# Peptides against a protein of PDB entry 4GMN: the designs that were tried, part 198

Target 1, 375 residues: chain A of PDB entry 4GMN
Amino acid sequence: RYANITLLALVTLASIGTDFQETLVKGNQGSRESPISAADEEWNGFDDADGDAMDVDQKSSSGEDQEEDYEEIDVKEDDEDDDDDSITSEMQADMERVVGADGTDDGDLEDLPTLRELIQTAVPQLIRLSNLPIDSDESLTIQSHALSALNNISWTISCLEFANGENANIHNAWYPTAKKIWRKTILPILEADSADLKLATQVTSLAWAVARVLHGETPTDGNPHRKFISLYHSSKQQAGGNSNSIEEPEDPFQGLGVKCIGVVGSLAHDPAPIEVNREVGVFLVTLLRQSNNVPPAEIVEALNQLFDIYGDEELACDKEVFWKDGFLKHLEEFLPKMRTLTKGIDKRTQPELRTRADEALLNLGRFVQYKKKHA

## One batch from the design tools (peptide; made by RFdiffusion4, then SolubleMPNN)

Design b2_p21_7_s1 (from b2_p21_7, 10 letters changed)
Fold by OpenDDE base, seed 3:
Structure b2_p21_7_s1 (fold): chain B 375 residues (1-375), chain A 21 residues (1-21)
Amino acid sequence: as target 1 above (375 residues)
Amino acid sequence: SFRDEIRRQNIARLRELPRPS
């Protein structure tokens, strides 16, 4: 009984985290729709005229149409108003305020009471539940659901803009909690060295969400970037040995490899130690060099991380790592390989992967030109 | 920065935001 209520509450918190993200993404899209003028360039299709109408004379077999009187079963759509009671009116009001907020109020979370309770009351309980001793299948289930809820909340918050002091109140409230998730949930699970790939995927997803806010200010204790690099390599070795269909996640960007790249890339941002930045940068560039054996989604993420890490020439990592370790040459040499890789993705079967690969290819060309101009 | 150059060129996003799991 109590277990079922706890599980329901954890599922609800995970759902709220997802729905919150969808609303924030929709709100942030509406503000960025500058009308791309539909330039009606009349692509005059070429008139190429020729080929002969071969007459294939296929015979008229007269199959008798038995009118089977399909009784229209008037399936009354019972409008089950699935009142997805998951989002309270208070949560909706907080979501609307977060989407509509000009971010200029240095206020506390007093104006966001549901988000405040989520960060201050729910998240500390989820951290406790994620750290329970695993002594039963029930405790393992509770840990998994607690990690899922923490993941979705952390992802949602990581989708807020914090640049230029936007959402500073939310950032300031979240920042100490994010560090607590890192130190209390993520690091202990990573140190337990579990062979459970599901748990590893959950904790790595959470780590990425947290690191997307903390960046180079993520605690460097115990060299967590090396643990995620090791996890990346270990996951590749396990996938290669068992031809058992680990159901590749339907979304290529939900793979453990992508998540590992996302974490380590985020950890390498300024003000990360130059040694951490170098180790991550070398890892990412090495993936590009070995691209024939790397999933396209991981290449896309690795490129995007490299652009974010080394996009600022004023940072110490530009001189001490990017230029010193010759990364520009590796990126330039990778450009023709990326064109081939991107063209090899079928637009019909993998439209998102193709779109993101086309974008990453475009940005790679621009990035190489930018770095040559700012050398 | 590279981001500022991309913004000044009025070019679409550097990337889409990752989705939650």
Scores: peptide ipSAE 0.250, ipTM 0.786, DockQ to the pose 0.298
Fold by OpenDDE base, seed 1:
Structure b2_p21_7_s1 (fold): chain B 375 residues (1-375), chain A 21 residues (1-21)
Amino acid sequence: as target 1 above (375 residues)
Amino acid sequence: SFRDEIRRQNIARLRELPRPS
C-alpha cells in the first residue's frame, strides 16, 4: 500500500515537472516566434497486462483477532555527524559569490510557493528515495521513479534563463539543491559501478540536467567527467559485442552516448579546472576525428558542447586548451566531414536529426570564422 | 563571446534545449 502511494506520488511529481517545463517553454516562446517542435514523446502507457482473475475461493475461516503489537521501531537517527559542514561551507561560499553584494536575494521564493515546496520539500525526499539500499525489485522501481522525478524537475529548472541575473531567486534556491542531488544521488550511483544500462541512462540524464545549471561549479570529487567518459566508451563496447540490437532509442538524442557528451561538456565550462576542461575537450575533438564511427546525434551534441565551452576568448580555457592544443585545426578539418554527414541524413525519416545537424553545421562554419577573427 | 555574436546577428539559437527523458 505505501509503495503504491509512493509510486503514485513519484509519477505525479514527474508529471508536474513535465507540465511545468511545457508551460515555461510556451511562456518563453511568447517572446520568440520560432516553434520548438515539441515532438510529443508519446508516454508509453503501462501495458495493462491482462491479469487472469484467479478465482480465489472465499474460505470464510473465522481466525481470532491477534492484536499484533506493532512495536514502534524507534529508528534512532544515528546522527553520524558526517562532515556535511565542509560541503555546506563550500556551498555557502559559492552562493555568496553568485549573490552580488547589493542583492540580498537569499533565493527567497516567497512569490513562488509551489516552486519553493518542490525544491525544499519534494526534492530532498526524492534524493532520499533515489539513494535507498536496493534489496528488491520494488526498491529498484522506487529508485527509478525517484530518478525520473528528479530528472524532470532538474530539466525544467535547467530550461530557465539564468544569464545576466535573470531568475536569480530561482537559481539561488536551486543551486545548493542541485549540488546535493549531485553529491547524494548522482555520485553514489556512479560509484556503485552497476552494469544496469537503464540506471546508467537515468543517472546520466539527471547528471546532464544538474550540470546544465552548475556547469564548471559542479563538484569535481572523484573526477566525474572521467566516469562519464568511461561510461560512454563502455556503452559503445557493449553495443558492439552483443548482436542483440540494443534498440537504438527512437529519438537519437535520447541515447546514452549523447547524454554522456552533454554531461561532460557541461562539466567542462568555466570555472572548471583546466585539466578537466582539457580532458573533455580532447574527448570531444576525438569524437569529431573518429566521426565515421560515431552516431550523428553524438556529433551534433559534441559540436554544440565545443561551441559553448570555447565560445568565449576571455576564458582561461581558450588560451590554455583551445589554442594551445590546436582545436581550431581539428574543427576546420571536420567541416567537410560534417557537410557529408549532414547531407547523408534523410529529411523524411529523421527530420529532427537533419534539422539539428544542419544547425550544427551552420554554427561550425560560423564558429571557425569567429575563432579566426579572435585569434 | 560566440553566443553574443550569434545573438547580434539575430541568427537562430545555437541549439535547441535538450528535452527531459
Scores: peptide ipSAE 0.247, ipTM 0.782, DockQ to the pose 0.310
Fold by OpenDDE base, seed 4:
Structure b2_p21_7_s1 (fold): chain B 375 residues (1-375), chain A 21 residues (1-21)
Amino acid sequence: as target 1 above (375 residues)
Amino acid sequence: SFRDEIRRQNIARLRELPRPS
């Protein structure tokens, strides 16, 4: 009973986080027709297929024909259209305010009651649930759902614009909470060194969402970038050994390798320590050099991370890492390989991957030209 | 910044936003 209520509440929080994101995406798409394909990850309900067919040999006792007059109980099909409108009118109003905030209305978090309750009330509980001792399948399930809810909330918030002081109220409320997720949820799971690839994928997705807001201000305790680089390499070794279908996620961009690249790239932004930046930069450039053995989606993400990390010539990492370690040469040498890679992607079977690869190729050419101009 | 140069060139954004899993 309590488990089911907790599970339902976690599923509802994860759903709210998704619905918020879809609304933000739809609101942003109203300004530009880029088809963000909804990854309808169908909720694969646990098929409890372990119906142990107890063959109860019920003996044929020949009990007499009592004509019990079954009164037709007119079962009114109350079509309870349980419109489980999980989106309350308050949630919808908060979504409309967050999407419609093209205006300088310095709306306090007081004006976003649902988002406030998500950040201040729900997330601290989800952090606690994600840190439960794993002593049962129930505790593992609770942790997984708590991580999913944290992921969806964190991703949704990471989709907000913050660069120009936009949504500063949300940023300021989220920032300490994001650091708490990092220190209390992400780091302990990464330190437990679990062989659970599902848990590793969930925590890496969450880490990327959190790091997309915190960037180089993400806590560097325990060198988390090295843990994600190690996880990247370990995931490749496991995939190479068993030709058993690790169901490669239908979306190439949902792969653990992409998520690892996304998180370490985000961690390497200014004001990250120069040595953290260097280790990540070398990792990313090494993927480009080894591109023959790297999935195209990981190359796209690695390029995008390199453009964001080294896109500003005023940052210390530009001089101390990008130019000093000769990254421009590696990017120039990769251009013809990226053209070949991108042309090899079938537009009919992988339209999103092809579009993102065409964009990354275009940006690589522009980035190389930009860096040559600002040398 | 490179982002500002891309913005000035009125070019498509560097990234589509990654989605939650």
Scores: peptide ipSAE 0.250, ipTM 0.782, DockQ to the pose 0.318
Fold by OpenDDE base, seed 5:
Structure b2_p21_7_s1 (fold): chain B 375 residues (1-375), chain A 21 residues (1-21)
Amino acid sequence: as target 1 above (375 residues)
Amino acid sequence: SFRDEIRRQNIARLRELPRPS
């Protein structure tokens, strides 16, 4: 009984996080639809003329119309109006305020009561639930749902812009809580060295969401970047052996390898130690060099991380890592390989992967040109 | 920064946000 109520509350908190994120993504797309100018390249029709009218006479075999009377199984769509009452009117009002809020620096979420209760009341309970002793299948289920709820809340908050002091009130409220999630939930699970790939995937997803806000200010205790690099390599070794279909997530970007790249890339941002930045940068550049054995989604993520880490020439990592370790040469040498890789992705079967690969290829060309201009 | 150059050129974003799981 108590377990079922706890699970329902955790599922509800996880749903809240997803719905809010979708709305933020849609709202942020609408404001930045630069029209992709469909260059209507007029495909000049090739006028190929020649006329040979081969007469092949093949006979009209009149196959009889057997009207098989397929009984229309009147599947009553029970319109279960699943009133997905998951988004309260208060939550929707908080979301509208977050999208419209000019950054008042007052760390008081007075104007965001639902978000305040999520950060101040729900998250500390989820952290406790994620740290329960695992002694039963029930405790494992509670941990998994607590991690899912923390993941979705953390992802939603990580979709907010915090650059230039935007949403400073939310950032200031979230930042100490994000550090608590890292220290109390993520690190203990990573230190337990569990062979559970499901748990590792959940923790890595949460770690990525948290690290997308904390960046190089993420706690460096126990060298977490090396743990995620090790997890990346371990995941590749396991996938090669047992054809136990871990159902490859239908979305290539939900893979553990992509999540590991996302975490370590986020951890390597300024003000991360130069040694941490270098180890991550070398890892990412090594993936590009070994691209023949790396999934396309991981290459796309690795490129995006490299652009974000080394996109600012004023940062210490630009001089001490990017230029010193010769990363530009590796990116230039990768351009032809990226063109081949991107062209090899079928637009019909993997439209999202193709779109993101086309974007990453475009940005790789621009980034190489940018870095050459600021050398 | 590279991001600022992309913004100034009004060019397509560097990255779409990852979807939640």
Scores: peptide ipSAE 0.252, ipTM 0.784, DockQ to the pose 0.282

Design b2_p21_7_s2 (from b2_p21_7, 12 letters changed)
Fold by OpenDDE base, seed 4:
Structure b2_p21_7_s2 (fold): chain B 375 residues (1-375), chain A 21 residues (1-21)
Amino acid sequence: as target 1 above (375 residues)
Amino acid sequence: SFSDEVRRQQIARLRELPRPQ
């Protein structure tokens, strides 16, 4: 009973995070009609385990025909329109404010009560639930759902524009909470060194969402970038050994490898320590060198991360890592390989992957030219 | 920056969040 209520509440919180995201996407897409195919992943209901009905052969006792006059209780079907409107009117109003906030409404989080409650009330509980001792399958399920809810909330927030002081109120409220998620949820799970790839994928997805806001201000304690690099390599070794295809996620960009690249790329931004930046930069450039054995989606992500990390010549990492370690040469040598890779992607079967690869190729050519101009 | 001068910012496509199963 309590487990089911907790599970339902976690599912509801994760759904709220998704619905909020979908609304933000629709609001931001109002300028570009590319339909997101809602993957209607059918809710696979809990298969009720076939409880073997023991045939208890209970005998024939001849009870008398008492004609009890069952008064037809006219059960008014109150159509309880279980409009389980997961979106409360307050949540809808908060979503409309966040979507409509083209940087002019310095509305305090006081004006975003649902988002405030998500950040201040729900997330601290989700952090606690994600840190429960795993002593049962129930505790593992609770952790998984808590991580999913944290992931959904964190990704949704990471999709807000924070450049130029936009959404500064939300950023300022989220930033200390994001650091708590990192220190209390992400780091302990990464330190437990679990062989559970599902848990590793969940925590890596959450880590990416959090790191997309914190960037180089993400806590460097325990060298988390090395843990994600190790996880990247370990995931490749496991996928190569068993012909049990870990079902490659239908979306190439949802793979654990892409998520690891996204995390470490985000961690390497200024003001990250130069040593952290270098280790990540070398990792990313090494993927480009080994591109024959790297999925195209991971190459696209690695390129995008390299452009973001080294796109500013005023940053210490430009001089101390990019130029010093000769990254320009590796990017230039990768251009013809990227052209071949991109052309090899079928536009009909993988339209998104092809579009993102065509863009990454365009940006790679531009980036090489930019860096040559600003050398 | 490269972003300001040259990069086509695709709007960070909200990657579909894994729906809670």
Scores: peptide ipSAE 0.220, ipTM 0.768, DockQ to the pose 0.339
Fold by OpenDDE base, seed 2:
Structure b2_p21_7_s2 (fold): chain B 375 residues (1-375), chain A 21 residues (1-21)
Amino acid sequence: as target 1 above (375 residues)
Amino acid sequence: SFSDEVRRQQIARLRELPRPQ
């Protein structure tokens, strides 16, 4: 009984996290649709081309109406409007405010009561549930659902803009909680070194969502970047050996390899220790050098992480890692390989992968030019 | 920065959140 109520609450919290993301996305897309100024295409005049009316007199052949009595099978599409009533009017009002808020720097989410309760009340309970001793299939199920709910909430919050002091109130409320998720949920699971690749995928997804907000301020205790690099390599070795193909997720960007790259890339941002940045940078550049054996989605993610990590020349990692370790040469040498890789992706079967590869290729060319200009 | 000069369209990496099964 209590387990079923807990599971239902965890499923509901995970759904709420998803719906919150979808609404934030719609709100942020609506703000970027700058009205396409209807350029006044001058209505070029109606040239009066002479309509020669050819009178084609085609005769009335009276074909007999065979009334084929098509029984209209009234397929009542029971539109099961699965009105997943998961979005409360209060949550919708909070979402509308997040998109419109000139964030007063007061980390008091007074204007965002639902988000406040998610961060302050729900997440601390989810952290507790994710740390239960695994002694039964029930405790494993509770952990999995708690990780899913934490993942959804963390990903949703990580989709907010926090640059230039945007959403500072939400950032300030989330930041200590994100560090708590890292220290209390992510690190203990990574230290348990379980052979469970499902659990590893869940915790790595959560770690990425958390690291997308914390960046280089993510706690470096126990060298978590090395654990995720090790997990990346271990996942590749297991996929090559036993025909228990962990079903590669239908989405190539949901793969454990992509998630590992996303985590370690996020961990390597300033103000990360230069040693952490170097180890991650060398890992990412090594993937590009070995690209013949690397899934295209992992290459796209590795490129995007390299652009984010080394996109600012004022950062210590630019001089101490990017230039010192000769990363520009490796990126320039990879450019023709990336063109070949991108062209090899079928737009019909993998449209998203192709679009993201075309973008990453474009950005790689631009990034190489940028770095040559700022050398 | 590269982001400032190149206006990298971050395709909002809207990852499908794992729906609870």
Scores: peptide ipSAE 0.236, ipTM 0.779, DockQ to the pose 0.320; fails the geometry check
Fold by OpenDDE base, seed 5:
Structure b2_p21_7_s2 (fold): chain B 375 residues (1-375), chain A 21 residues (1-21)
Amino acid sequence: as target 1 above (375 residues)
Amino acid sequence: SFSDEVRRQQIARLRELPRPQ
């Protein structure tokens, strides 16, 4: 009885976190409809030269049009109006305020009562539940659901803009709680060295959400970046040996490898120690050099992390790591490989992966040009 | 910065949170 009530409460908190994220997505899409000016930059065709087109004889095989009468399976969308009453009108009103409010610089959430209760009341309980002794399948289930709820809340908050003092009230309220999640939930699980890939995936997802807000101010105790790099390598060794279909997540970007890259990339931002930045930067550049053996989604993530880490020439890591360790050369040498990789992704079967790879390729070219201009 | 010069559309990589199954 108590277990079922606890599980229901944890599932509800996880749902709330997801629904808030979807609301932020829709709200940010509406504000970021700056028209994609299709700059019709005329693709100046490569005019290059003389290769003898061998006359391969076009044998006109007349394919008979078999009109396969695809029976319209009238999938009655049973509009089960599952009134997912999970989003209270108060929660929706708080999310609308978060999208529209110029944040006060005070960590006061007076105008955001639902978010305040999530941060101040729910999260401390979730931290406690995620750090229970595992002595039963019930305690393992409670931990998993507590991690899921923390993940969803943390991801939702990480989708807010905090640059230039935006949402400073939410940032200031969340920041100490995010550090508490890191120290009390993430680090203890990473230190337990569990062979459970499910738990490792959950904690890595949470770690990424938390690190997307804390960046280089993430607690460096116990060198967590090295633990996530080790986890990345360990996950690759296990996937190569066991043909046990751990169902590759349908989304290539939900893989443990991508999550590890996202965490360590976020940890390497300024003001991270230069040694931490260097170890992460070398790891990411090494993935690009070894790209023939790396999933495309991990390459896309590694590129975006490299752009975010080294996108500012005023930062100490630009001089002390990017230029000193010759990262520009590795990025430039990777451009033709990235073009081949991106073209090899089928737009029909993997449209998101292709779109994100096309973007990452475009940004790689622009980044190389930018860094050459600012050398 | 690269973000300022290139006007990165930070496509908020709204990872769909894994729905709790």
Scores: peptide ipSAE 0.226, ipTM 0.773, DockQ to the pose 0.327
Fold by OpenDDE base, seed 1:
Structure b2_p21_7_s2 (fold): chain B 375 residues (1-375), chain A 21 residues (1-21)
Amino acid sequence: as target 1 above (375 residues)
Amino acid sequence: SFSDEVRRQQIARLRELPRPQ
């Protein structure tokens, strides 16, 4: 009886975290309709000179036009406006304020009472529930649901803009809580060295959400980046043995490998120790060098992490790692491989993966040019 | 920075949060 109420409360908290995210997405779409002036700078097309004309012989198969008369099944859209009123008017008002608030620098959430209670009251209880002694299948279930709720809340908050002092009140309220999640939930689970891939996937997802806000200010105690790199390699060794039964996750980006890359990439940002940055940078560049054996989604994530880590020339990691370890050469040598990889993704069967690969390829070319200009 | 000058970021990769199964 109490267990079912606890589980229902955890599912509800996980749902609230998702509903907040959806509301933040909708709110951010409305504010960005500021017309970025189309500066008509004609991007001079690279002359793709290597038109190797493969003479594909036009076999004129006269396929007969069978006009299959597809009867328009007038599917009455019963607009069941299931106004899933799951987003309370208070939650919506809090999210509208998050999108519109001139952030007061104080970590005061007086104007955001729902978000305040979520961070200050709910999250500390979820941290406690995620750290219960595992003595039963029920305690494992509670831990899993607590991790899911923490994941959803942490991801939602990590989707807020915090650059240039935006949402500073939320950032300041979340920051100590995010460090607490890291120290009390993530690190103990990573130290337990469990062979449970489900738990590892949940904790890695949560770790990525937390690290997307904390970046290089994520606690470095026990070298967590090495644990996630080890987990990445271990996950690949297990997948290679059981070629038949790991249903490729329907979303290539939800894979444990992508999550590991996202965590370690986020951990490597300034002000991370230069040794941590180097170890992560070498790991990411090594994935590009080994790209023939790496899923495309992981390559896309690794590229994006490299752009985020090394996109600022004023940072110590640019001189001490990027230039010193010769990363530009590896990125330039990877460009033709990335073109081949991206072209090999079917737009019909994997439209998101293709779109994100096309973006990553575009950014890789731009990044190489940018770095050559700033050398 | 590269992000400010050149990078096309798609809007924050809102991975659909894993909906509670």
Scores: peptide ipSAE 0.232, ipTM 0.779, DockQ to the pose 0.346

